# Peptides against a protein of PDB entry 5CWW, part 48

Target 1, 194 residues: chain A of PDB entry 5CWW
Amino acid sequence: VPKLQGPFDFDLNPEDEQDDEVELKDIYVIGEKPRVADLMRGEEEELEMMKEDQHNGLSLNIICLLSTSGQVKICLDIDGVEAQWLPPRSKNKRLFAPPPEPPSLLTFQTFDTLKPAEVTPDGWPMFSEDATSPYSFYVTHPAGITYISLTPWVFRLESELQSDSEAGTEFRIDLLAKGQGSERDRIFTQTRTQ

## One batch from the design tools (peptide; made by RFdiffusion4, then SolubleMPNN)

Design b2_p14_7_s2 (from b2_p14_7, 6 letters changed)
Fold by OpenDDE base, seed 5:
Structure b2_p14_7_s2 (fold): chain B 194 residues (1-194), chain A 14 residues (1-14)
Amino acid sequence: as target 1 above (194 residues)
Amino acid sequence: KPRVTRLPPSSSTP
């Protein structure tokens, strides 16, 4: 039986004190790349085909949050939320291991998909997947549709996570967060028929 | 063709 995971603690940057008022409307999860090396232990031929997929994705889960205002928050699961299964009811009273600390989500980027004049109190924006890339998606709102791509930074972040250099990793990740943001392209705008 | 308009970079509050 899958364990219900959550609540997630959002390590919201304390400077985002204004974000506590953000009404969340939708959540979109991008799963980590499969650890092909761990799964294919014994099947050498399929390992080569999966290594050639040059789009080695991020080794972390990405959690995207969408507000009524069309604000998107990109969160990274740093602690690696592995699918926790309820331990089989083994009759042995194993000491209650303290409940695992809730996974900390790092807010990596925050951005808007709507202009202030497009925001409505009854707006219900939604995520939808892009069939062409796991790191691209759409935000649909009554005012319009916005294409989002995380590809400008995802592969650079993965390269940093795979680097053996502990020294300066935090600084380089901070530079990535402040650097090239996610691509945001409005592909459709609803003309308000007056 | 749908007119693709890139949204301005959000002011990432540092």
Scores: peptide ipSAE 0.063, ipTM 0.693, DockQ to the pose 0.055
Fold by OpenDDE base, seed 3:
Structure b2_p14_7_s2 (fold): chain B 194 residues (1-194), chain A 14 residues (1-14)
Amino acid sequence: as target 1 above (194 residues)
Amino acid sequence: KPRVTRLPPSSSTP
């Protein structure tokens, strides 16, 4: 039986701590790239071909949060939420291993999909997938539809995570977070029929 | 043509 995992602790940047009042309306999860090495245990020939596809997604889970205001938070699961199974009901009083520390989610990027004038208190923005890319999605709101792509940074972040140089990785990740944001294209805007 | 408008980078400094 799968173990229920959570709650997740959000390591929000201290600047994001003020957002505790953000009413979330939707969540979109982009799963980590499958560890090709673990999947290909026994298929050595296919392993070589998949290594050449350097367009390999992020090795971290991405959790996208959407507020009533149309704000999107892109969070990274740094600790790696592994699928935990309920241990078989072995009667042994194994001491409650301290509950594993809830996985920390790092807020990587925060951005708006709505203009202030488009925000409504009853707004119900929703995520939807893009069939063309796992790292692209749409935010639909009554005011309009916004296309979002994480591709500007995802592959760079993965390259940093795969780098053997631990030195300066944090700094480079911080630069990526502050640098090229996600692509955000309003593809539809609802015209108020006067 | 649907008007595609790139939204400005949010000024939300992380």
Scores: peptide ipSAE 0.063, ipTM 0.694, DockQ to the pose 0.056
Fold by OpenDDE base, seed 4:
Structure b2_p14_7_s2 (fold): chain B 194 residues (1-194), chain A 14 residues (1-14)
Amino acid sequence: as target 1 above (194 residues)
Amino acid sequence: KPRVTRLPPSSSTP
């Protein structure tokens, strides 16, 4: 049986500490790039072709959070949240293991998918996948549909994470976060028939 | 053609 994970701690940008009770409506997870080397044990020729694909994706899990207002938070799992299964009911309650520290998520980007006039108190925006890219998805709301792509930054972030230069990595990542944001394109807008 | 419009940056620029 899958273990329920959470709560998650969010390292929010101090500017996002606005006490607005962000009611979350949906969560979308983009898994880290597979360790191709571990999966392709024995297929050396196919492994070389997959390594040459400059688009191997991010080595971190991405957690997207969606609020009632249509705000999206893009969070990075820097600690590596692994899929946890309930241990088989071995009677040995290790009663004394300290509760695992809640996984910390780094808020990388925050953006809106709705205009203020489109926000409704009963709004229930939802994520949906893009079959063409693991780093693209849709937000559907009664007011419209927004396409989102993380591709403008995800590969650059991966390049920084893989850089041997520990010096200035944090600064370069901060520049990436503040730089080219996620692509956000409204693909459909619901016409209010009065 | 569906009208694709880029959304403006959110007022909450991080």
Scores: peptide ipSAE 0.058, ipTM 0.691, DockQ to the pose 0.059
Fold by OpenDDE base, seed 2:
Structure b2_p14_7_s2 (fold): chain B 194 residues (1-194), chain A 14 residues (1-14)
Amino acid sequence: as target 1 above (194 residues)
Amino acid sequence: KPRVTRLPPSSSTP
């Protein structure tokens, strides 16, 4: 039986502390890139070809959170949140294991998909996948549809995570977070039938 | 033609 996970601690940027109780409406998870090396164990020649053609996706899971206001938070799972299962009914597990520390999610980017005038109290924005890219998706709201792409930063972040130089990695990741935002394109806007 | 409009970067208020 799957275990309910949470609460998650969000490392919110200090600027996000002013966001009132954000009512979340949807969640979208982009899984980490498959470990092609682990899948192709024994086919070294195909592994080299796949390493060149695959713009290697991000090694971290991405968790996208969507509020009623159409705000999107892009969170990175640095700690590697694994699916937790209810422990098998073994009679002898000591009641005294401290609860595991809640996994921390790093808020990498926060952005809006709606204008203030488009926000409605009964609005229910939803995520949907882009079949053409794992790092692109749509936010659908009654006011319109917004295309989002994480591609402006995902590959640079991966290159940074794969760098042998641990020195200054956190600083460079912070610069990436503050630098190039995700692409956000409104592809459809609902005309109010007057 | 569907009008594609790039949303402005969210101004991080300084």
Scores: peptide ipSAE 0.061, ipTM 0.683, DockQ to the pose 0.057

Design b2_p14_7_s3 (from b2_p14_7, 6 letters changed)
Fold by OpenDDE base, seed 3:
Structure b2_p14_7_s3 (fold): chain B 194 residues (1-194), chain A 14 residues (1-14)
Amino acid sequence: as target 1 above (194 residues)
Amino acid sequence: KPRVERLPPSSSVP
């Protein structure tokens, strides 16, 4: 049963509090890869298949936010990381654990899918999945369709999260956020009917 | 041919 994770506290970087009320139009969630340790309680056969898929997805949930302007924010659920580093809380202490704090979302990347001249006040951009990859999707707007792929950074981020060395991990993640943009390909542009 | 345009990398807002 997917636990309805409570209201996400967006730890919006206090610098993002100054961003004008960005009207969100759509949300797209990429679920975390099942943890191998949680799968060890399941069927052994599913565990073997997940080990062979070297394209092991990110161990964090990804939350994509889409604004009216066609801006995409890629947010990471970092509480998933804390839960990995926390020693497995004894099953008995979960009953008295304070309600899990709402998951903290870290804005990892922000990018546009529209040119300024394509932005309309009545725009209804929407996400749609790519059936070929869990880390790729489309943003559809009346002005055009943009293909997005998170693959340039997702696997590297996962490698950092799986590293035994905590030293410098935060710094390397920050470098990944700044250095490796998502792939953004405008696959269709609506011709202005004159 | 649909013109595929790669959008420029997001300027990291400093």
Scores: peptide ipSAE 0.187, ipTM 0.762, DockQ to the pose 0.053; fails the geometry check
Fold by OpenDDE base, seed 4:
Structure b2_p14_7_s3 (fold): chain B 194 residues (1-194), chain A 14 residues (1-14)
Amino acid sequence: as target 1 above (194 residues)
Amino acid sequence: KPRVERLPPSSSVP
């Protein structure tokens, strides 16, 4: 059953609220890929798994936030992680689960797509998908187009999330966040003809 | 040739 994606309550980390009022202009969501273990339950999904012989996608939703300044925040829906750590609630007790707490978003990475001189107060950058990769996208601004790829870390993160070792997962995720960032390639720059 | 400029890794480690 496709879980209804969203609404994501963006608890932007309150520490990020103290700096420059980040005016968000666009949001790009990369939906979670079904886990291999969930796919093995249906015969039809087994054929899709065999075609996904390549790197299974991330089992978490990724929420990309784009500001007027061309800053991108990569957020992870960690409710999927907590739900992995919480033993599957035994089917039987209809205890009124408190309303699902709004999805906790972890800011995994923050990066710029514009140079300071390219930032304009009326800028309206936008996301667009890469039809060739689910974990890559473009940021389009009047100053230029930047290709972004999350592939340097998403598959490593998924490997950590699928590891049976709960111990140190948070630490390893933090190391991934601080490690190799997303690929950022300016593929087009609008030359201001002065 | 379109010059692809790889942007430096953002030093904004949170």
Scores: peptide ipSAE 0.186, ipTM 0.764, DockQ to the pose 0.054
Fold by OpenDDE base, seed 1:
Structure b2_p14_7_s3 (fold): chain B 194 residues (1-194), chain A 14 residues (1-14)
Amino acid sequence: as target 1 above (194 residues)
Amino acid sequence: KPRVERLPPSSSVP
C-alpha cells in the first residue's frame, strides 16, 4: 500500500486557489504499476507476465481526493515524470542531500459525485475499491453510491508518458485532461423517506 | 433493474 507520508505540494491551477475552502474527507491512492525497467532486475518471468497484460496501467501514482461535498479530485504524482527528464544528478554523494522535495501533485480532473441538493454539512463520503479493476472505485455517501472509472483516459495517458517526445508532454497531458472525463455512474440513490 | 444514472461530464475542467 503506497503510504502518503508527506505534505503534497499541489500544483493547483491558479483557478484552484479557491480550493482552500474544500474540506477533504478521504484519500484513495492507486499505486503506479512497477516500471518495466525496475522489473528488469527481477525474475524475467514476472517481466513477461507484465508485458502480456496489455492493460499496462499508469506508471504514475494516482491520488484521489474526496471532499465533504462529494467532489473528487484526481491528482497525478508527477515526480516520476520529472525524475525521467532530470539528468541523473551526478552521484556526488555530498553528505547533505537536500531533504527530499515533497511530491508534486498535478490535478488532472475534478468532478462531482453528488447533486447540490444531496450535499449535507455532516456528509462523510468515502472511497471503496473495485475488486475487478485497479482503475475503478466507488464513492459512498448517505445519498447514494457512485461508480467511477478512470479507464477512459488512463491508458491514453500512459501511452503519452511512454512516448519518446520530451517536448510538449505537459500540453498533451492538458489535452487529455480536457478531452476524456472519468466515467461516473450513480448505481444507487437513497430514497429520502419523508 | 437498478437504474444506473450516468452523471454528466463535470464542466469544471481545471
Scores: peptide ipSAE 0.187, ipTM 0.765, DockQ to the pose 0.055
Fold by OpenDDE base, seed 2:
Structure b2_p14_7_s3 (fold): chain B 194 residues (1-194), chain A 14 residues (1-14)
Amino acid sequence: as target 1 above (194 residues)
Amino acid sequence: KPRVERLPPSSSVP
């Protein structure tokens, strides 16, 4: 289990500083797709299956943040992108490398899983994995269960990250963030026993 | 049948 042990500097939009301190209750991490090159030392058969599944996952880590209100923030670890462009650091510079800067998280999407009337101060929403997809998960709250899927945008984002065209990548990513939300399906709603 | 309710797309705060 990669312990993401670092202070995350959230570039929280300065507008988010005025909203009541969004008390985070849970974190869910979707690890980056294993690099094909790291798997090439192993079984060639897994490599072929990964090439045929054109729907190979994102090369970035995804950090999902869940608040008491049932708000989900989907953050991307963009340090993986910068590291792909950085020439391999000469082994000798590791001795005086400043402590690794905390991973820069880009807030890609923010969405709610609860209606305003379902939000409670004692609410304890939690993430849980979907055993059928690495890019799908559940948010469980006393008011209900919401299925989330990142599949509407993950594969498009990966295609943009793999494109040799550095020019306009940031703009295209911003368009993806604004254009296609994650799938959000309320699969269970608890009836308020009066 | 559990009624699946698709939540409206989040209004991306511009």
Scores: peptide ipSAE 0.181, ipTM 0.761, DockQ to the pose 0.053

Design b2_p14_7_s4 (from b2_p14_7, 5 letters changed)
Fold by OpenDDE base, seed 2:
Structure b2_p14_7_s4 (fold): chain B 194 residues (1-194), chain A 14 residues (1-14)
Amino acid sequence: as target 1 above (194 residues)
Amino acid sequence: MPRVTKLPGSSSTP
């Protein structure tokens, strides 16, 4: 029987730990780029025709979290999500294996999509996909719609992850996280009809 | 440290 994924531990920045009361309203997952090379093993001719489209994505899953306040957290699954199975009901419980440590999610970026005056206690912001890019999406709230694009950093992060040089990779990733953030554009604002 | 970037104020395009 498949096991549900999680729980996940969030490697939250110490500045984000103060928001322990952040009620999450939605989750959006951008899957890792398809490992088509692994799927097409032995079909090298067909793989060559598909190579152009397959190089353009992140090898990590991206988990976007959305709060009632319209705060978006962009989390990276560094460890990768493997298919977990419930242990077979074999009578030999090794009663003494510590539970596996929960997989951690790296908080890469945190940003707001709402002004403080737009936040409502009953607000339910939601994600929606962009049909034009796997790394772009919308946050919809009654106050307005915000376009988000991860493209400013996703391809650079992938280039760093695929670099043959392990030396300084962590430092370069930290520079990417601190560097150019996700693109944010408020494409629609609802006028409060008085 | 991920920077909480506040939304840039709406530049009213004229």
Scores: peptide ipSAE 0.000, ipTM 0.339, DockQ to the pose 0.247
Fold by OpenDDE base, seed 3:
Structure b2_p14_7_s4 (fold): chain B 194 residues (1-194), chain A 14 residues (1-14)
Amino acid sequence: as target 1 above (194 residues)
Amino acid sequence: MPRVTKLPGSSSTP
């Protein structure tokens, strides 16, 4: 029987702990690029055709969270989602394996899609996918529509993750988080007819 | 430190 994913521990910055009242309204998950080389083991000819497209994604899952305020939080699953199974009902369970540590989500970026004057208590912003890119999406709210693209950093992050140096990966990710942010463009604004 | 990028058009008043 597959185990449910979570709970996830959010490694929140202590400055974000003041947001204990952030009501989440939507979640958008961008899956890791498929390890086609591991899946196509024995189909080398089809693997060559897919090699060009395999360079175009992140090897981490991205979890986007959307609040009532239109704040987007981009989280990275650094530990990776491994398929967890409930341990078989074997009569010899070592009664003393500590529970596995919950997977940690790294908060990579936080940004607003709404102006403070556009926020409403009953606001229900929603994610919508972009059919042209897995790393682009829209935030739809009655006040407007915001286009978001993760492309400015996703491919750089992947290049850093594929580097043979495990040492300083966290530091390089922090530099990328502080560097080029996600692209954000307000493509539509609802005019309040007074 | 999450960099809150303000929307273009929030002029900080001088």
Scores: peptide ipSAE 0.000, ipTM 0.340, DockQ to the pose 0.188
Fold by OpenDDE base, seed 5:
Order: sequence, then structure tokens, then C-alpha cells
Structure b2_p14_7_s4 (fold): chain B 194 residues (1-194), chain A 14 residues (1-14)
Amino acid sequence: as target 1 above (194 residues)
Amino acid sequence: MPRVTKLPGSSSTP
């Protein structure tokens, strides 16, 4: 049975804390790269050929949230990685262990896809997949279509996560969040024929 | 429509 993920707590940047009720319209999830080494345990010869392709993704789940305003929030599941390396909880569930804390989602980036004049109360922006890249997608609204790419930071973040030092991972992620943003390109704008 | 309602933070009274 696939484990239902959630509920998640959102770790919001202090700048995003002022947005009270964000009305979400869509959610897009990019799964973590498959750990082929864990799947191919016993086929060492095929693992060497697949090592080149294993470098092409993030070891974290990415959750993209889209509001009525056309604002995109990019969230990272950091606790999901820790939960995979946690030694198998010994079958002695101490009946008195507090419930596990809900997994947190780190808000990595927030950005707009619409101009204020393009926002409509009845607006229903939606995500759509890019068939050419797992880390690229489109935001479609009646005012236009915006291409989004996470590639500027995803591979750099993965290289930091593969570093032997668990210490300071949070600090390195914060530096990446403040550094290179996601690529955004308005590929289509709907001309209102007057 | 999924509303992300901020759960009112339990004010831990000191």
C-alpha cells in the first residue's frame, strides 16, 4: 500500500508568513530520483552503466504549489531523506513514544507567473508537465503560458546533498535558495482582441 | 479547492 504522504507542516520564509489564506488551485509533485543502487542490490555490473544516469536528478521530493494569483511556491521534502536513512525502527514500538512529528516542507522559492493586471478572482491556473525534462513544467492561465525550469539549482543542490558532510546541509540549502532562482519564461501571452 | 489553512500555532504559554 503506498504510504499517503502528509499532513505536512510548511516552513515558510518570514516574507511569506504574511500571506494569510493562500487559495491553492493546483499541486505538481516531482518525485526523488530512484535509488537504483537499492533496487539493483546484487547486479553490480549493470549498476556501473546506470551510475551516469543516476547523476541526473535530485534525491529530494519537490512539491510545487500554485495559487489563484499565479504565485508558485517550490517546496522541498527534507525530512523524507532522513526517514529513508533512519535505521529500521525496531519492532518494539514503545507504546509511549510520542507520535512522530509531521514531516516539514521547506519553502525553497516563491515567484509570480502573472502580472497584477492579469489576476482574476475566477482564475484557474494549472500545471502541466514538460515531456522533455522532469525538472521543467508549464503554468497555464487564460492570460498566457509560462515555462518554468528548476535546472539552474536542482543539480547544484544534489551535489551539496551528496557531500559527505551532513553538518550544515540546512545552511547550504539556504544559500542556494537565496542565490540562483528558477528560470521563468512567458512563452505565450493572450492578446485580448478589443 | 485545497485550502492550506494555517493551523493556529499552539501558543506555548511560557
Scores: peptide ipSAE 0.000, ipTM 0.310, DockQ to the pose 0.023
Fold by OpenDDE base, seed 4:
Structure b2_p14_7_s4 (fold): chain B 194 residues (1-194), chain A 14 residues (1-14)
Amino acid sequence: as target 1 above (194 residues)
Amino acid sequence: MPRVTKLPGSSSTP
């Protein structure tokens, strides 16, 4: 039986801690790029036709978090999420194994999809998939719909992760986080009929 | 619970 992932503890920055109870309303997960070479092991003739698709994504899982305020946090799974299974019904739980360290998520970007005047306590913003790109999605709220694309940075981040030079990787990733934000476009705004 | 770590200089943009 698969084990549920989470729950997640968010170390909010002290600047983000001053905003009221960050109630999460939705989670959107973008899986790591498929390791086509590992999947097509023994089908090397078909693998040549799929080589074009091997370059088309990030080798990390992306976890998008959506708050009641319409704030989106883009988190990266640096440690990797492995499929966890419920432990076998062995009666010998070693009662003294320290709990595994919870997986760490790197908050790469944080941005708002709503104006302060659009935020409502009863608002339930939700993610919606974009069928045209795995790295694009929508945030739907009663006030409107916002398109989001991670494509401006995803492929550059992948290029940095695949670089043989560990030297300055952290600095280059920090520059990516600061320099090229996710694309954010308000595609629909609900007119309040007075 | 997984821990969310903020990158240095990551900020909320309106």
Scores: peptide ipSAE 0.000, ipTM 0.328, DockQ to the pose 0.060

Design b2_p14_8_s1 (from b2_p14_8 with A1M T9E W13F)
Fold by OpenDDE base, seed 2:
Structure b2_p14_8_s1 (fold): chain B 194 residues (1-194), chain A 14 residues (1-14)
Amino acid sequence: as target 1 above (194 residues)
Amino acid sequence: MPPADAPGELREFR
């Protein structure tokens, strides 16, 4: 039986301690790129053709959160939340395992998709996938549609995660977070038909 | 063609 995962602790940037209860309306998950090497253990010839495709994704899950205000938070699952299974009912529950630390999501980027004048209390923005890219998506709101692409940073982050040097990884990730943001393009704006 | 309403300053990344 799969175990329910959560709650997740958000390592919100301490500057985002504006206790404005960000009412979340939608969630979008970009799954980690499957390690094709682990799946293809035995087919050496197909492994060479797939090596070119191995460079085209992030080895972390990305959790996108969307608020009523059209704010998007891009969170990274650094801890690698693996699917937890309920242990079989063996009679020796060690009654004193410390509770597992809640999995932490790193807030990598936060940005708006709406102007302040477009925000409505009853707004229900939604995510939708881009069928052409796993790292691109749309935010749809009654005021308009915004295209978002994570491609400016996702491949750089993967290159840092694949580096043999654990030393300074946190610092390099912080530099990437402060560097090139996600691409945002308003592809449609709803004209108020009076 | 409706005027391309200038992409209003989507708030910068915080």
Scores: peptide ipSAE 0.014, ipTM 0.483, DockQ to the pose 0.277
Fold by OpenDDE base, seed 3:
Parts: sequence; C-alpha cells; structure tokens
Structure b2_p14_8_s1 (fold): chain B 194 residues (1-194), chain A 14 residues (1-14)
Amino acid sequence: as target 1 above (194 residues)
Amino acid sequence: MPPADAPGELREFR
C-alpha cells in the first residue's frame, strides 16, 4: 500500500509570504530522469547506447502548481522524495522512529499565463503534456492556451547538479532562477464574442 | 522579454 506523503514545506521566497491565499486548481509532475545505470544493472551493451541520451534530463522531480489566476509555480524536489510504501505488517514493535522531517520543495520560478483582465473567479485552468518534450507543457484556460518550456534552464541545472561541488548548490540554483526564465508563448487567445 | 522586475519572478505576461 503506498504511503501518503506530505505535508510538503514550500521554501517560498520571504517576499512570496503574501501569496498564501492562492487557490490551486491543477498539479503537473515531471518525474526525474530514470538512472538507466541503476535500472539496467547487467545489460552493459544497452547502457552504451543510452549514455548518449543520459545528457537529456533533470535528476530532480519538478512539481508545477497552477492557480485560479493562471499563475504557475515551478517547484524543485531537491531532497529527492522517493515513493514510500507502508511497511508489511510485521509483528515486531518497530520503535517509533521520529516522523521524518517534511520534505521541502524549492520554488524555482513563478509566472503568470493570464492577463489580469482574463482572470475569472470561477476560472479552472488545466495543465496538459507536450508529446514532443517532457519539459514542455500547455496551460489551457477559457481565455486561451499558453505553451511553457522549461528547456532554457533544465539542462543548465542538470549540469550544475552533476558538478562534484556540493558546496554552493543552493546559490547556483538561485543564480539560474534569476537568469533565463521558462519560455512562455500564448499560442491561442479566445476572441471574446460580445 | 518583459523586464524581470524581481529576481525569479516573470510576473508580467506581455
């Protein structure tokens, strides 16, 4: 039986403490790239062909949150939230291990997909996948459709995570967050029929 | 590109 995980702590920027009132409408999760070396333990010949593809993904889970206002929050799972299973009913009193610290999600980027005049109180924006890239998706709202791509920063972030320098990882991630943002393109706008 | 008026926030949709 899967264990329910959470609550998650959001490491929000201290300036974002005013956004606690944002009603969420959808969640989109981009799983970490599978460590092919860990999955193919014993298939060394297939590992060589997949090494060329090893350069094309992030080693972290990405959690995208979508609000009623069409605001997207991109969160990174830096702690590496693994799927937890309820322990089998063994008759042995396992000592109450202290509850694990709640996993923290780093808010990497926040951006809007709607103009203020397009926001409706009953709005229900939704995520949809891009079949061409795991790091691209669409936000669909009655006012329009916005394409989003994380590709401008995902590969740079992966290159930083693969660096042997554990020191200053948070600072390097903050520099990337402040640098090239996610690509946003409004591919469709609904004409307001008067 | 809208000006990033704050580090990490692309709040302005053009």
Scores: peptide ipSAE 0.011, ipTM 0.469, DockQ to the pose 0.112
Fold by OpenDDE base, seed 4:
Structure b2_p14_8_s1 (fold): chain B 194 residues (1-194), chain A 14 residues (1-14)
Amino acid sequence: as target 1 above (194 residues)
Amino acid sequence: MPPADAPGELREFR
């Protein structure tokens, strides 16, 4: 039986001091690229052919959060939140392991998809996938549709994560977060008929 | 014709 995961601690970038209780309306998860190396443990010959394809995704889960205001938060699962299963009924509860620290989600980017005048208190923006890219999606709101692509940074982040230097990964991620943001394009705007 | 509202600067939260 799948275990309910969470709560997640959101490590909000300290510059996101707008601790306005962000009423979340939708969630979009981009699953990590399957670690072909871990799946192919024992099939070393096929692993060489698949190494060329290893550059086609991020080895971290991406959690996109969408607020009523049309704010998108892009969160990274750096800790690798694996699907937790309820322990089988037969393993003695070690009654004294401290609860594992809640997995932290790193808020990588925060951005708006709506103008302040388009925000409504009853707004229910929603995510939808892009069939052409796993790292692109749409935010749909009655005021308009915004295309979002994570491609400007996702492959660069993967290259940093695959680097033999674990040291300074957090710093490099912070530099990427402050660098080239996600692509955002308002592909449709609903004309308010006055 | 009211001016086409400039595409609102998608505020990048730094």
Scores: peptide ipSAE 0.012, ipTM 0.461, DockQ to the pose 0.342
Fold by OpenDDE base, seed 5:
Structure b2_p14_8_s1 (fold): chain B 194 residues (1-194), chain A 14 residues (1-14)
Amino acid sequence: as target 1 above (194 residues)
Amino acid sequence: MPPADAPGELREFR
């Protein structure tokens, strides 16, 4: 039986020190790129066709959080949270191992999809996928629709994660987080009929 | 690459 995972701790960026308790309305998960080489151990012919698609993704899960205000948080699963199963009902009292530390999510980016005048207390923004890219999605709110793309940074982050140089990786990731944000484009605005 | 919009500016598709 699958184990319910969570709660997750959020490692908030120090710039988020002003984020009061944000009321979350939706969650969108971009799964890590499948390590097809590890899954297809013994099927070498199917592995060659899937190798071309293997250069095109992040080796970490991405968790997107959406608030009532239309704020999006992009979180990274650095610890590589694997699917946990409920332990088999072993009659052996395994001595109290301390509960594993809760998995941490790194808040990589925070940005708005609504103007302050578009925010409503009854707003319920929702995520939807982009069929053309796993790293692009839409935020739909009664005020409008915003396209979001993570492509400006996701492939650069993967290149840093695959680098054998442990020295300065944290600094380079911090520069990526502070650098070019996610692409965000308002594709539709609902005209408020007065 | 289009310039990173300033924090809080949304690009409107015209």
Scores: peptide ipSAE 0.010, ipTM 0.480, DockQ to the pose 0.064

